# Designs tried in a protein design run: peptides against a protein of PDB entry 5Z08. Part 235

Target 1, 168 residues: chain A of PDB entry 5Z08
Amino acid sequence: RQKDEWAKKTSSLMKQLDWFIGEHLGAMLAAEELGGPVVGELMEIDPDDLSAGFNAHGKLKKATSQPDLDRRQRRIDDIWGPQDEQGQAHKRKRGADEALAASAEMRDLIEQLMNKLVEAGGDNSATYVEIPRESAAARFLVRSKVAMFHPNDARRLRLVDFGRDLDD
Target 2, 222 residues: chain B of PDB entry 5Z08
Amino acid sequence: GLPRLIDAIEEASKIPAKRRQTPIKPTIEKLTTHLYTHGASPDSLLRLADLLTLRNHLDQASLAAITRNLYPSSTVSDEVVLRFIGALGHGQLKPTLALQALFLRWLVMVYHLLENPGVLGQVYGVLFDLLDTAAIRPQLCHLLALVTRRKHVRPFRIQAILTLSRQTGGDPNLTGLLRVFKNYYPEIIVGDATKGRASAFKHPDPQWRQHLDEIQQRRSEA

## One batch from the design tools (peptide; made by RFdiffusion4, then SolubleMPNN)

Design b2_p23_4_s1 (from b2_p23_4, 12 letters changed)
Fold by OpenDDE base, seed 3:
Structure b2_p23_4_s1 (fold): chain B 168 residues (1-168), chain C 222 residues (1-222), chain A 23 residues (1-23)
Amino acid sequence: as target 1 above (168 residues)
Amino acid sequence: as target 2 above (222 residues)
Amino acid sequence: MAQFSPEEQLRLMIEEISELIAK
């Protein structure tokens, strides 16, 4: 009985987390990654607004075609394509795709962090996840005080173990 | 050609059915016939994915007909995949669950044509979280069975599937997915409630596969 | 009621999940 209740509660909380990431956090993370405001500075970012992109000051930029941008920047540029009606639909769609990608990245990162914590069995040295780059997702987790970078390696991230602090 | 047909449908999709000057059905039939005969190029696939996934004034029968004839003539880009993944779940702006099931079925059938199969692995969590949606679960489990790698098989996901399997009375698709997980972690006890027939995740439409192969072969000869 | 920041909301959710996993 207790194990089943635990499983149900855990499943419910995971669903709530997934909902929070998908419905709220993903768009904000995407905005930050696109050079927009840091997560939390703008509480309501419509995925449609992501299509407009952001200037160096975190404000929406007008669409300029620049060729040599990295894959993410290409997505940004694609989001920033010509402002014709077809361009707007493509922009909105690209904004939604970026929000989805950001949500997926955050979910994956949280999952990796949680799994490493469980697998480590209390060994803090084994709890680190290697991240390929500093992302909006990684930064957000650190700002949220749910994750910490390795003191000597910014490519290593671990989940804060909240379970230990309750027994003290 | 196909681009002109798509143009016409895109324009019609902006207008409510009652306000259209011309019936869209003949144009849809021409499109589906063309797709059946020649398939869709990567560019056409992207445009069609937009028509299928974005809210517009196209009727469900037309959307379903397009989806059933959505044969890629070449590869399927990450962008196309992400359009369909983004269309999944509950929401007023999302396609119907019936159409979402068709999208998932399509992704299963074209999985071998993805430019980057790893893209589905990157959105694994998004897909996994939808397992509680009964209407799409059969196709979703099949897709997850294809996408799942060792890195995705984690204790919390194992427990989530086990819990959901119990709650659903041992859905054979969930049992099938658990068997895939067990391939990576043999210690997973698929409990007695799963003594039922696990789905074997066979190809959902052998005729569609054969026709796709014929379309793909014509490209390799050109 | 002061709407929790996204950071606070995430922290509370992860904390609760972590506590459950540790039991």
Scores: peptide ipSAE 0.372, ipTM 0.422, DockQ to the pose 0.225
Fold by OpenDDE base, seed 2:
Structure b2_p23_4_s1 (fold): chain B 168 residues (1-168), chain C 222 residues (1-222), chain A 23 residues (1-23)
Amino acid sequence: as target 1 above (168 residues)
Amino acid sequence: as target 2 above (222 residues)
Amino acid sequence: MAQFSPEEQLRLMIEEISELIAK
């Protein structure tokens, strides 16, 4: 009975997390990746607003690595391409696709982080996930204080262990 | 260094202002400047918590100035947290309600630096019972929003917030706290009392947060 | 209107999940 209640509670919370990522967070993460505001500065970003482009007041923090800048600039140029009627429908679809991609990236990253924490069995050195890039998702997790970068390697991210700190 | 400044203030705090040979204000200004630049170590933070929470001869303006510059350079211990929680409420030996509101605001802003966030969960009842104190309610609701877990959401507390919300004409901070409770128990019928605007519990001071992050980053490089 | 910043919301959710997994 207790195990079944635990399983139901865990499943319910995972569904809520999935909903939060898909319905709210994905569009905001996509906006940040596209050079828009940092997540949390604008609480209500409609995927449709991603297509309209971000006004100049969203401080484009220059990402330091050149290759990520080129991909970002290409995405910006593709979103800001010619304003024809066909261009607006393509922009809306692209905004929705970017929000879906950002949501999928965040879900996958959280899943990897949780799995590594469980697999490590208490070995802190084994809890790190290798990330291919410093994504908006990774930065958001660090800002949320749910994840930490390795002190010597910004390509390694680990989940903060909230469970152990309560029983000691 | 910071320990010598704290020593001087501790000595001055034992003496009434009228009997001090030297003005304390210049020493307080040196302390707050040092705290702003370098933050407080765990040991210094404990000593400062005692100066802020224990009855002494320091003036309210000096206590408020120290609290506004109380940047931890590292973590915040359970002992420091418990000093601030123990200073809350009504009583002749307690700090002013204005200073208590600053303490609660500080706890909100440093919550992510607590060595054991669970310590606040252990004193949840003490915090919850202070919700009727209007002067500290905004900061208290924000702290409770951070601290609340499923184990704290009990029928009697739900009813207590609903009752208090009706009595206050729908305080947005109480409505905000009820929404936190509803996240754990979706079946909570937020009656007509919660038709009002809820507080979003935004960070109280973004500039303070940024400066704290700068102080914390310098420690990781050392 | 989400009462919490997205960061705070995510933290609370992940913390609750982590507490359940640790049990």
Scores: peptide ipSAE 0.367, ipTM 0.467, DockQ to the pose 0.235; fails the geometry check
Fold by OpenDDE base, seed 5:
Structure b2_p23_4_s1 (fold): chain B 168 residues (1-168), chain C 222 residues (1-222), chain A 23 residues (1-23)
Amino acid sequence: as target 1 above (168 residues)
Amino acid sequence: as target 2 above (222 residues)
Amino acid sequence: MAQFSPEEQLRLMIEEISELIAK
C-alpha cells in the first residue's frame, strides 16, 4: 500500500514537472536561448512571440529586414520573413520548435541529474553530470538553487541533495 | 480591457495578500463581470488558466469566482486544456481538490468548444488514474464519459473501475462510467458490481450553458 | 498563495520529488 502510494505520488509529481517544463518553462527557456529575457523576467512568452526574436536589450524585435544580423538573428529573421500568412505560420512553427527543444533539453538534464544523484549512493563526486554547454536550462537550474556547478569545472553540474544537505 | 485586468491580477498574485498595497477584490470583481459579459478570448483563457493552476497568492474564493465565470468567447485550445489537466491530483503545488472539481466541471461544460477534443483522449490515462480521488470523482467520471472511446476501454481499466466500484459501495458516477464502457464492450457485467443507480451525466449547470451560448452567438455575429 | 517565480516553482517541485525518492 505505501509503496503504491509512493509510486503514484512520484509519478504524479513527475507528470507535474513534465507539464511545468513543457507548458510553462519551455518557451521562457527558448526565449533566453534566443537572446531574450532571463527566465522569470517575462512570465508570459508565447512560443509564437519567440519567432519575433529579441533585440540586444531582450525586448521582442519588430520584424526589421536588416540583412547583416548574426546567424542566430538571421535564423530569427528568416522566421520573420514577409508578414504574409505563410510567413506567419513558419514563424509560429519555429517558435514552437524552439520551445519544444528547450523543454526537451530541460527534461533530459533533470533526468540525468536525478539519475546521477540516485546512482552516486551518497558520493558527491559521482553526482556530477557533464553538460556539453552552458544552456539556459543549466543556468535556470542553478538560479533555482536546484543544481550547482562544480567549483573548478563549469561543465559539471550536480543536483542539490535537499534531503541530506539540511543535516550539515 | 480584459488584458489589463489580467495584468493587474497577475502582478497582485505575486504578492502575499498582507503585503499588497491595494485590495485585489475590486479587480477580481471587474474581471468576473467582464468575463460574464464578454467571455474570454483564447489568449485570455491561457493567462487565466495559468493564474488558476499555478501556485500564487490569490485566495480560493477569487480563484473559484474566476473559474465560475470562465466563459470562452471562442474555442478552447489544447494548451488551455492541458493547464487544467496538469493541475489535477495531489501535491503541494496543486490547486485544492475543490478547485480541481471546478476545473473538471468547466471542461465538461466547454467540451464542445475544444479545438481538439482528442487532446483529452491523449491524457485519458492521467484522468482515469485519478478516479480514486473521491472529491473530484463525480466531475471526473462525467468528463471521462464524454472522452471515452473504444481504444480507452482496456481490460485493465475495466477491472480497475469494477474494483473501485466495489470499494466505494457502488458510486453512481462509476456505474455511469461503466455503462459508457459497456457501450463498447457489451459483455461487461455491470450488475454484480453495481447494485446502485447510475449517474445520467446531465449538464452540470443549464444556466451556465445558456449564458455560454449567448456569448458564443455574439461572436458568430461579429 | 505567492506567485512563485519559475525558479521557485521548479525548486519546490524538485524538492518534493527528492523528498519522495529519499524515503
Scores: peptide ipSAE 0.370, ipTM 0.426, DockQ to the pose 0.222; fails the geometry check
Fold by OpenDDE base, seed 4:
Structure b2_p23_4_s1 (fold): chain B 168 residues (1-168), chain C 222 residues (1-222), chain A 23 residues (1-23)
Amino acid sequence: as target 1 above (168 residues)
Amino acid sequence: as target 2 above (222 residues)
Amino acid sequence: MAQFSPEEQLRLMIEEISELIAK
């Protein structure tokens, strides 16, 4: 029973994490990768405001009633694209693709980090994942204090072991 | 074609405006129209980079117009990047700071088209040392925000930005750059150095980017 | 309600997951 409850809770949290990455974080990460604002630190950009994108003056556009995908695309378009219809469509598509790519990268990275932490069995030296690049995803995890780079190797990233830090 | 227009402008650039037999403005307009429509090939980009960065007799308005229409049709080579980087800073032979700001803005806008983005990382120190130049600081901070990696975030640079931020009364662009640094070193306290809001480093010109994307798409379809 | 930053939100989620995995 406890194991089943644990499994259900873990599964639920993983789904929530996946949702958070896909629906919110991916667009912001993509924006950062594309040279937009750094995720989380600049303005309390309401996800809705981010979806509206940034005008030519660097201000958030007013949230238009466009669907969340269109908002995400529009955010990227508005951050990086001209306001005309065709360019908005292509930028929206590119932005959506970049957001999907960023989401996938973040998901994969988190999965690898978690797997390595579990596999290491308490050996901190074995908890590092090799990252191919310093991505917005990797930086975000570090900013979030969720991950740490190896002190001597910036290509190695580990998940912060929140379970152990509580027992020590 | 574009090469002939560049040839004409190169020749005109050697002659002071007062001594030109023919006004250059119509040729510049043709060039900018062509660039707007078709973009510039890597070879054309290099030639245009030389026209923009080397001392010549072209007027600032013409140079600015070319820069504003400098759409790459493909990739941007390291050589092109290095021309623009070499044109930065103070010096009698260097372009005006206003034009340098346009170059930095351009580099930001075409960053995703660089053949080797790492080239900017190699010249990181050169870029970083120009942060005290107020006229180019906004675009420079934006470019640095794109270029910065963990290897660049060193204690001395952190301190330099913090010091400069205090000296500037908390320039939002410096605060923005510090936030990028904080991504690698969360212990960096941005607030004590800067009363100002951090710059978001948004794309400088959304319309320009769309048009760039249109030009780039035409190439992928060809 | 002061919405948590994305960083804080992710941290809280990962922290909670990590605590569950460690159990």
Scores: peptide ipSAE 0.369, ipTM 0.384, DockQ to the pose 0.217

Design b2_p23_4_s2 (from b2_p23_4, 13 letters changed)
Fold by OpenDDE base, seed 5:
Structure b2_p23_4_s2 (fold): chain B 168 residues (1-168), chain C 222 residues (1-222), chain A 23 residues (1-23)
Amino acid sequence: as target 1 above (168 residues)
Amino acid sequence: as target 2 above (222 residues)
Amino acid sequence: MAQFSLEEQLRLLIEEIERLRAR
């Protein structure tokens, strides 16, 4: 009975986590990957300024005429812009696709991190997940104090073991 | 009638108080009395919105008195709404924040009389970006609570409210707005932010509402 | 009332999940 209650609670929390990733993080992660603001930073970006794109430092660039900047800016505007009527349908689809991709990446990364922690059976060396690149998802987990990079290898990420730290 | 009173005030508004041949206060009192008794037609509302929102030589007390008596006798047009929205924020040409708070309060109280409530949804971003302005935040949150739909509840706005709520020490109006957001997404983990005191966004002035209803009823009987 | 950042919200969720899994 207690095990079943714990399983139900865990399942409920997993659903909440999945929802949180999909509904709150996905679009922001996608924006960060596109050179937008860091997740959780107040986009002091005036919607009018969003049209100008982000510089290499994540700050609003003045609209330079470069066609490739226009594509990224269109994607950011598609993700974060007000859902105005007719012209936004194509913009919406790309932004939605990028948000979905970012959500999927975050979900997969969290799942891998959790699984590795369980599989390691207390061996800290076995808890690391190899990441192909430093993503917005990985950075967010580290900023959240949920994950840590290997001190000597930024391609290795591990979940913080909250269970052990409570018993020590 | 009301149009003649507005004409006189419009003319007086172009002239500094010290250069006016006649004091404007008696005309303002006649206007406010007329508005209280009969309300304002859509055309009169537009003219009054211009007087209230555009820079002129009317004193703040007169502008506040007009706003407090701005009973619509009919509907409120998109144009009237947009005049008040355009008057919000910081700027030398904009009305005082105290007057802006009265405008937002007015929009809350007449929300059910808007010809197109969707117009406020179209300017949702403009309204939302003003949440950092403490002087208008209570009324702004109330208006946003009425206007908010699922399409407006975006991750960046959720985060913005959460951040601002932390910075303000948990403003009850922001907590109230977060609860509205949670109604569209129940799974929003607002943490303990929603456990705090939240504004219930009750009608700001029940007596004003009752008087508005009386004015509106007279129109339906005519 | 503790207003949580997105980071804090994620941390609380993951922490609670890990606590439940470790039991």
Scores: peptide ipSAE 0.302, ipTM 0.450, DockQ to the pose 0.215; fails the geometry check
Fold by OpenDDE base, seed 2:
Structure b2_p23_4_s2 (fold): chain B 168 residues (1-168), chain C 222 residues (1-222), chain A 23 residues (1-23)
Amino acid sequence: as target 1 above (168 residues)
Amino acid sequence: as target 2 above (222 residues)
Amino acid sequence: MAQFSLEEQLRLLIEEIERLRAR
């Protein structure tokens, strides 16, 4: 009975986390990755706005067709193609795709961090996840005080053990 | 009158029961009867608050009887409120936890008669930090539910309630308080802590409320 | 403005999940 209640509670919280990532964080993380505002500075980012891209100052770019933009900016420009109805639909779709990709990255990272913490069995050296890049997701977890970088290696991230840190 | 009864009890409170020349019980009964019939003025409330909160030689039954009959005839001053708040917590000089629970219950029942309800908001932190004291937690949560405003709902307090709720196995009073917090910020994700059984924080004593209303009405007609 | 930052909300969720998993 207690194990079942625990399992239900854990499942419910995981669903809430997934919802929170998908409905609130995904678009904001995508915006930060695209050179937009830091997560939380703009509380409502329309996925449609993600398709427009951001200038070097983090402001929404007007769709300028410049050919030498980096692959991400090209994706944004491709999202913000000509102002026809088809172009707008493609823009919305690509903005949604970037938000979904950012949400997936955050979910995967959290899952890896949680799994490593459990697998380490109390060995702090074994709790680190190797990250391919410093992503908006990784930065957000660190700002949230949920994760910490290895002091000597920015490619290693660990989850903060909230259970142990209260007893020390 | 009420002041003379209080004088007699104050003098008796200075002397151990075994050394009193006359039993104090008849005087306590006269006091409680008077309070039940007429209520207490603000000045009398302050004097009674001191008798209830300061260490003296009055027995616990007498203190409880006074507290149960502590009907305000008018308003309740900040000073009276602060006497009761100052009496809360652990300490050799503080009233028993059972008596503290009665004080908190009293504050809940007279909350609408406070001259300045904001005074409880100013001491919100003091009240909140006592939530770990199991003996007073039910009444404390009820009082906090009345006092809580948007400014009091902070992340650290949410976390504190969540932590304490886990440690207590999901105390319904803590769940009730967390629901009050969520009413101010519906968007706050507080996990499953709000899905459990919560206290409804109903009035502790409907008969006491009715009698208080009768006392208050008589004053408005005089 | 939501009084709680997104960071604070995420932290509360993850802390709760971790505490449950550690049991």
Scores: peptide ipSAE 0.302, ipTM 0.555, DockQ to the pose 0.215; fails the geometry check
Fold by OpenDDE base, seed 1:
Structure b2_p23_4_s2 (fold): chain B 168 residues (1-168), chain C 222 residues (1-222), chain A 23 residues (1-23)
Amino acid sequence: as target 1 above (168 residues)
Amino acid sequence: as target 2 above (222 residues)
Amino acid sequence: MAQFSLEEQLRLLIEEIERLRAR
């Protein structure tokens, strides 16, 4: 009975985490990856806002046709096509796709981190996940004090063991 | 009058019960009867707060009887409130935890008569840090439920309640307090800790409230 | 207005999940 209650609670929390990532973090993570503001600096980024792109200061660009867009902005503009109704729909879709991709990356990273912690059986050296790059997702987890980089290798990330630290 | 009764009790409180020439019980009964009938003025409340909170030779039954009849006839000053708050916690010089629970219950019942309700918000941390004390937790959670504002709801306090809730097996008073926190921040994700049984923090003594209202009404008519 | 940061929200969620899984 207690084990079943714990399983239900865990499942409920996992659903909440999934919702939190999808509904709140995904668009902001995508914005950070696209050169936008750091996650949490601009609250309530609409996936549609991702379509406008960001200036060098992380502010939303107003749809001004400035030709000398940096390589990232050109890629965003090339991705987002002309400002006609079809172009706007494509922009919105692409913004949504980037938010979904960022959400998926965060979910996968958290899952890997949690699984490695369980698999390690208390061996801290075995808890590290290898990350291909320092993503917005990885940075956010570290800023949240949920994860830590290996002191000698920024490609290795581990979950903070909250279970041990509070019971000791 | 009430001041003379307080004088007599103050003098008796300096002497151990075994060394008193006269029993104090009749004087306590006169005091509690007077308090029940007329309430206590702000000045009398302060003197009684000192008798209740400072170490003296009064017996626990007498202190409890005074506390149960401590009807304010007017407002409750910050000074009176702070005397009771200062008496909370563990220590040989502090009142018993049973008496502290009565003080917290009293503060809940007279909360609407405080001259400055904000005074409790200023000592919020002191109150919050006592949540681990099981004997006073029900009344303390109720008081905190009244006192809590948005500024008091902080991540570290949420975490502290969650931790304590786990350690206590989900105390309904803690669950109730956590729901109050969630009212200020609906977006707070606290997991299933708020889904359990929570205290509704109902008035602890409806009869006491009614009698207080009668005492307060007499003042408005004078 | 001291809104909980998204970082604080995530930490609270993950911390609670980890505690439940460690049991």
Scores: peptide ipSAE 0.309, ipTM 0.554, DockQ to the pose 0.240; fails the geometry check
Fold by OpenDDE base, seed 3:
Structure b2_p23_4_s2 (fold): chain B 168 residues (1-168), chain C 222 residues (1-222), chain A 23 residues (1-23)
Amino acid sequence: as target 1 above (168 residues)
Amino acid sequence: as target 2 above (222 residues)
Amino acid sequence: MAQFSLEEQLRLLIEEIERLRAR
């Protein structure tokens, strides 16, 4: 009974986390990766707004039609380009794809971090996940005080062990 | 040789200065002399990076002296770079901000010797988030100026640096970094902050550069 | 009720999950 309640509660929380990542964080993480505001600064980023782009100030760009924008600016502009119906559909799709990718990255990173913490069996040196890059996901976890970089290796990230800090 | 000197310093670093049987200063002087004369191999650089970045019982003067003489004889690995990057920021286990500034200065001076310059680009956000730390900002801006690529120039970072520039009264190093950003995106309205004096990010130590070049040339001839 | 920041919400969720997993 207690194991089942624990499993149900854990499953419920995992679903809530998954929902929170997918419905709230994914778009904002994607926005940050695409040069938008830092996650949490703009709470109401509509995934459709992610398709509009961000100006140099991290604010939503109005679709400016400037043609000679560099390939990444084209990707930003393709993500954020003119509101023609096809462009909007491609933008919405790209925005959605980026949000999905960001959500997947966050989920995967959290999973790896949690798994490493369990596998380490109390060895702090074994709790680190190697990250291929600094991502919006990694930054968000650190800002959230959920994860910490290795003090001597910025490619290593570990989950904060909340279980141990309560017993001290 | 250099490995034996490092061994001795590593062992001494485990012991508080008051409990050491022998003064470490003569060994540090031998190390720094050796580094000045011959430079450090990649393996030695890694060991020295650990000595510089890990909490130990070495005094700040010794750590600074090692850092000032940390001439690579060859390339600088990603691992060495990441040790120094990981040592940045605030924390009880981190090196002093003064030492961190020396590390950043070192990274600037050896940037051309990195095995993979892209490694710094991968940790760009970590570096960028430290810009509010006044003690390391000059060297950090210089390093970021070298590392910055179009992919790093993001609206939130533009806004962040503009905000920080206003808060600091127009720090010339921040203005310099904004100019680097503007090179990638000319449309960046760098407001009144660009009217200020910008740092040119000149080489921090021309004599150190010259000496590094001499050490590097000896490797190419061997 | 003070609206928790997204960071705080994530932290609370992960903390609760970790507390449950540590049992």
Scores: peptide ipSAE 0.308, ipTM 0.376, DockQ to the pose 0.193

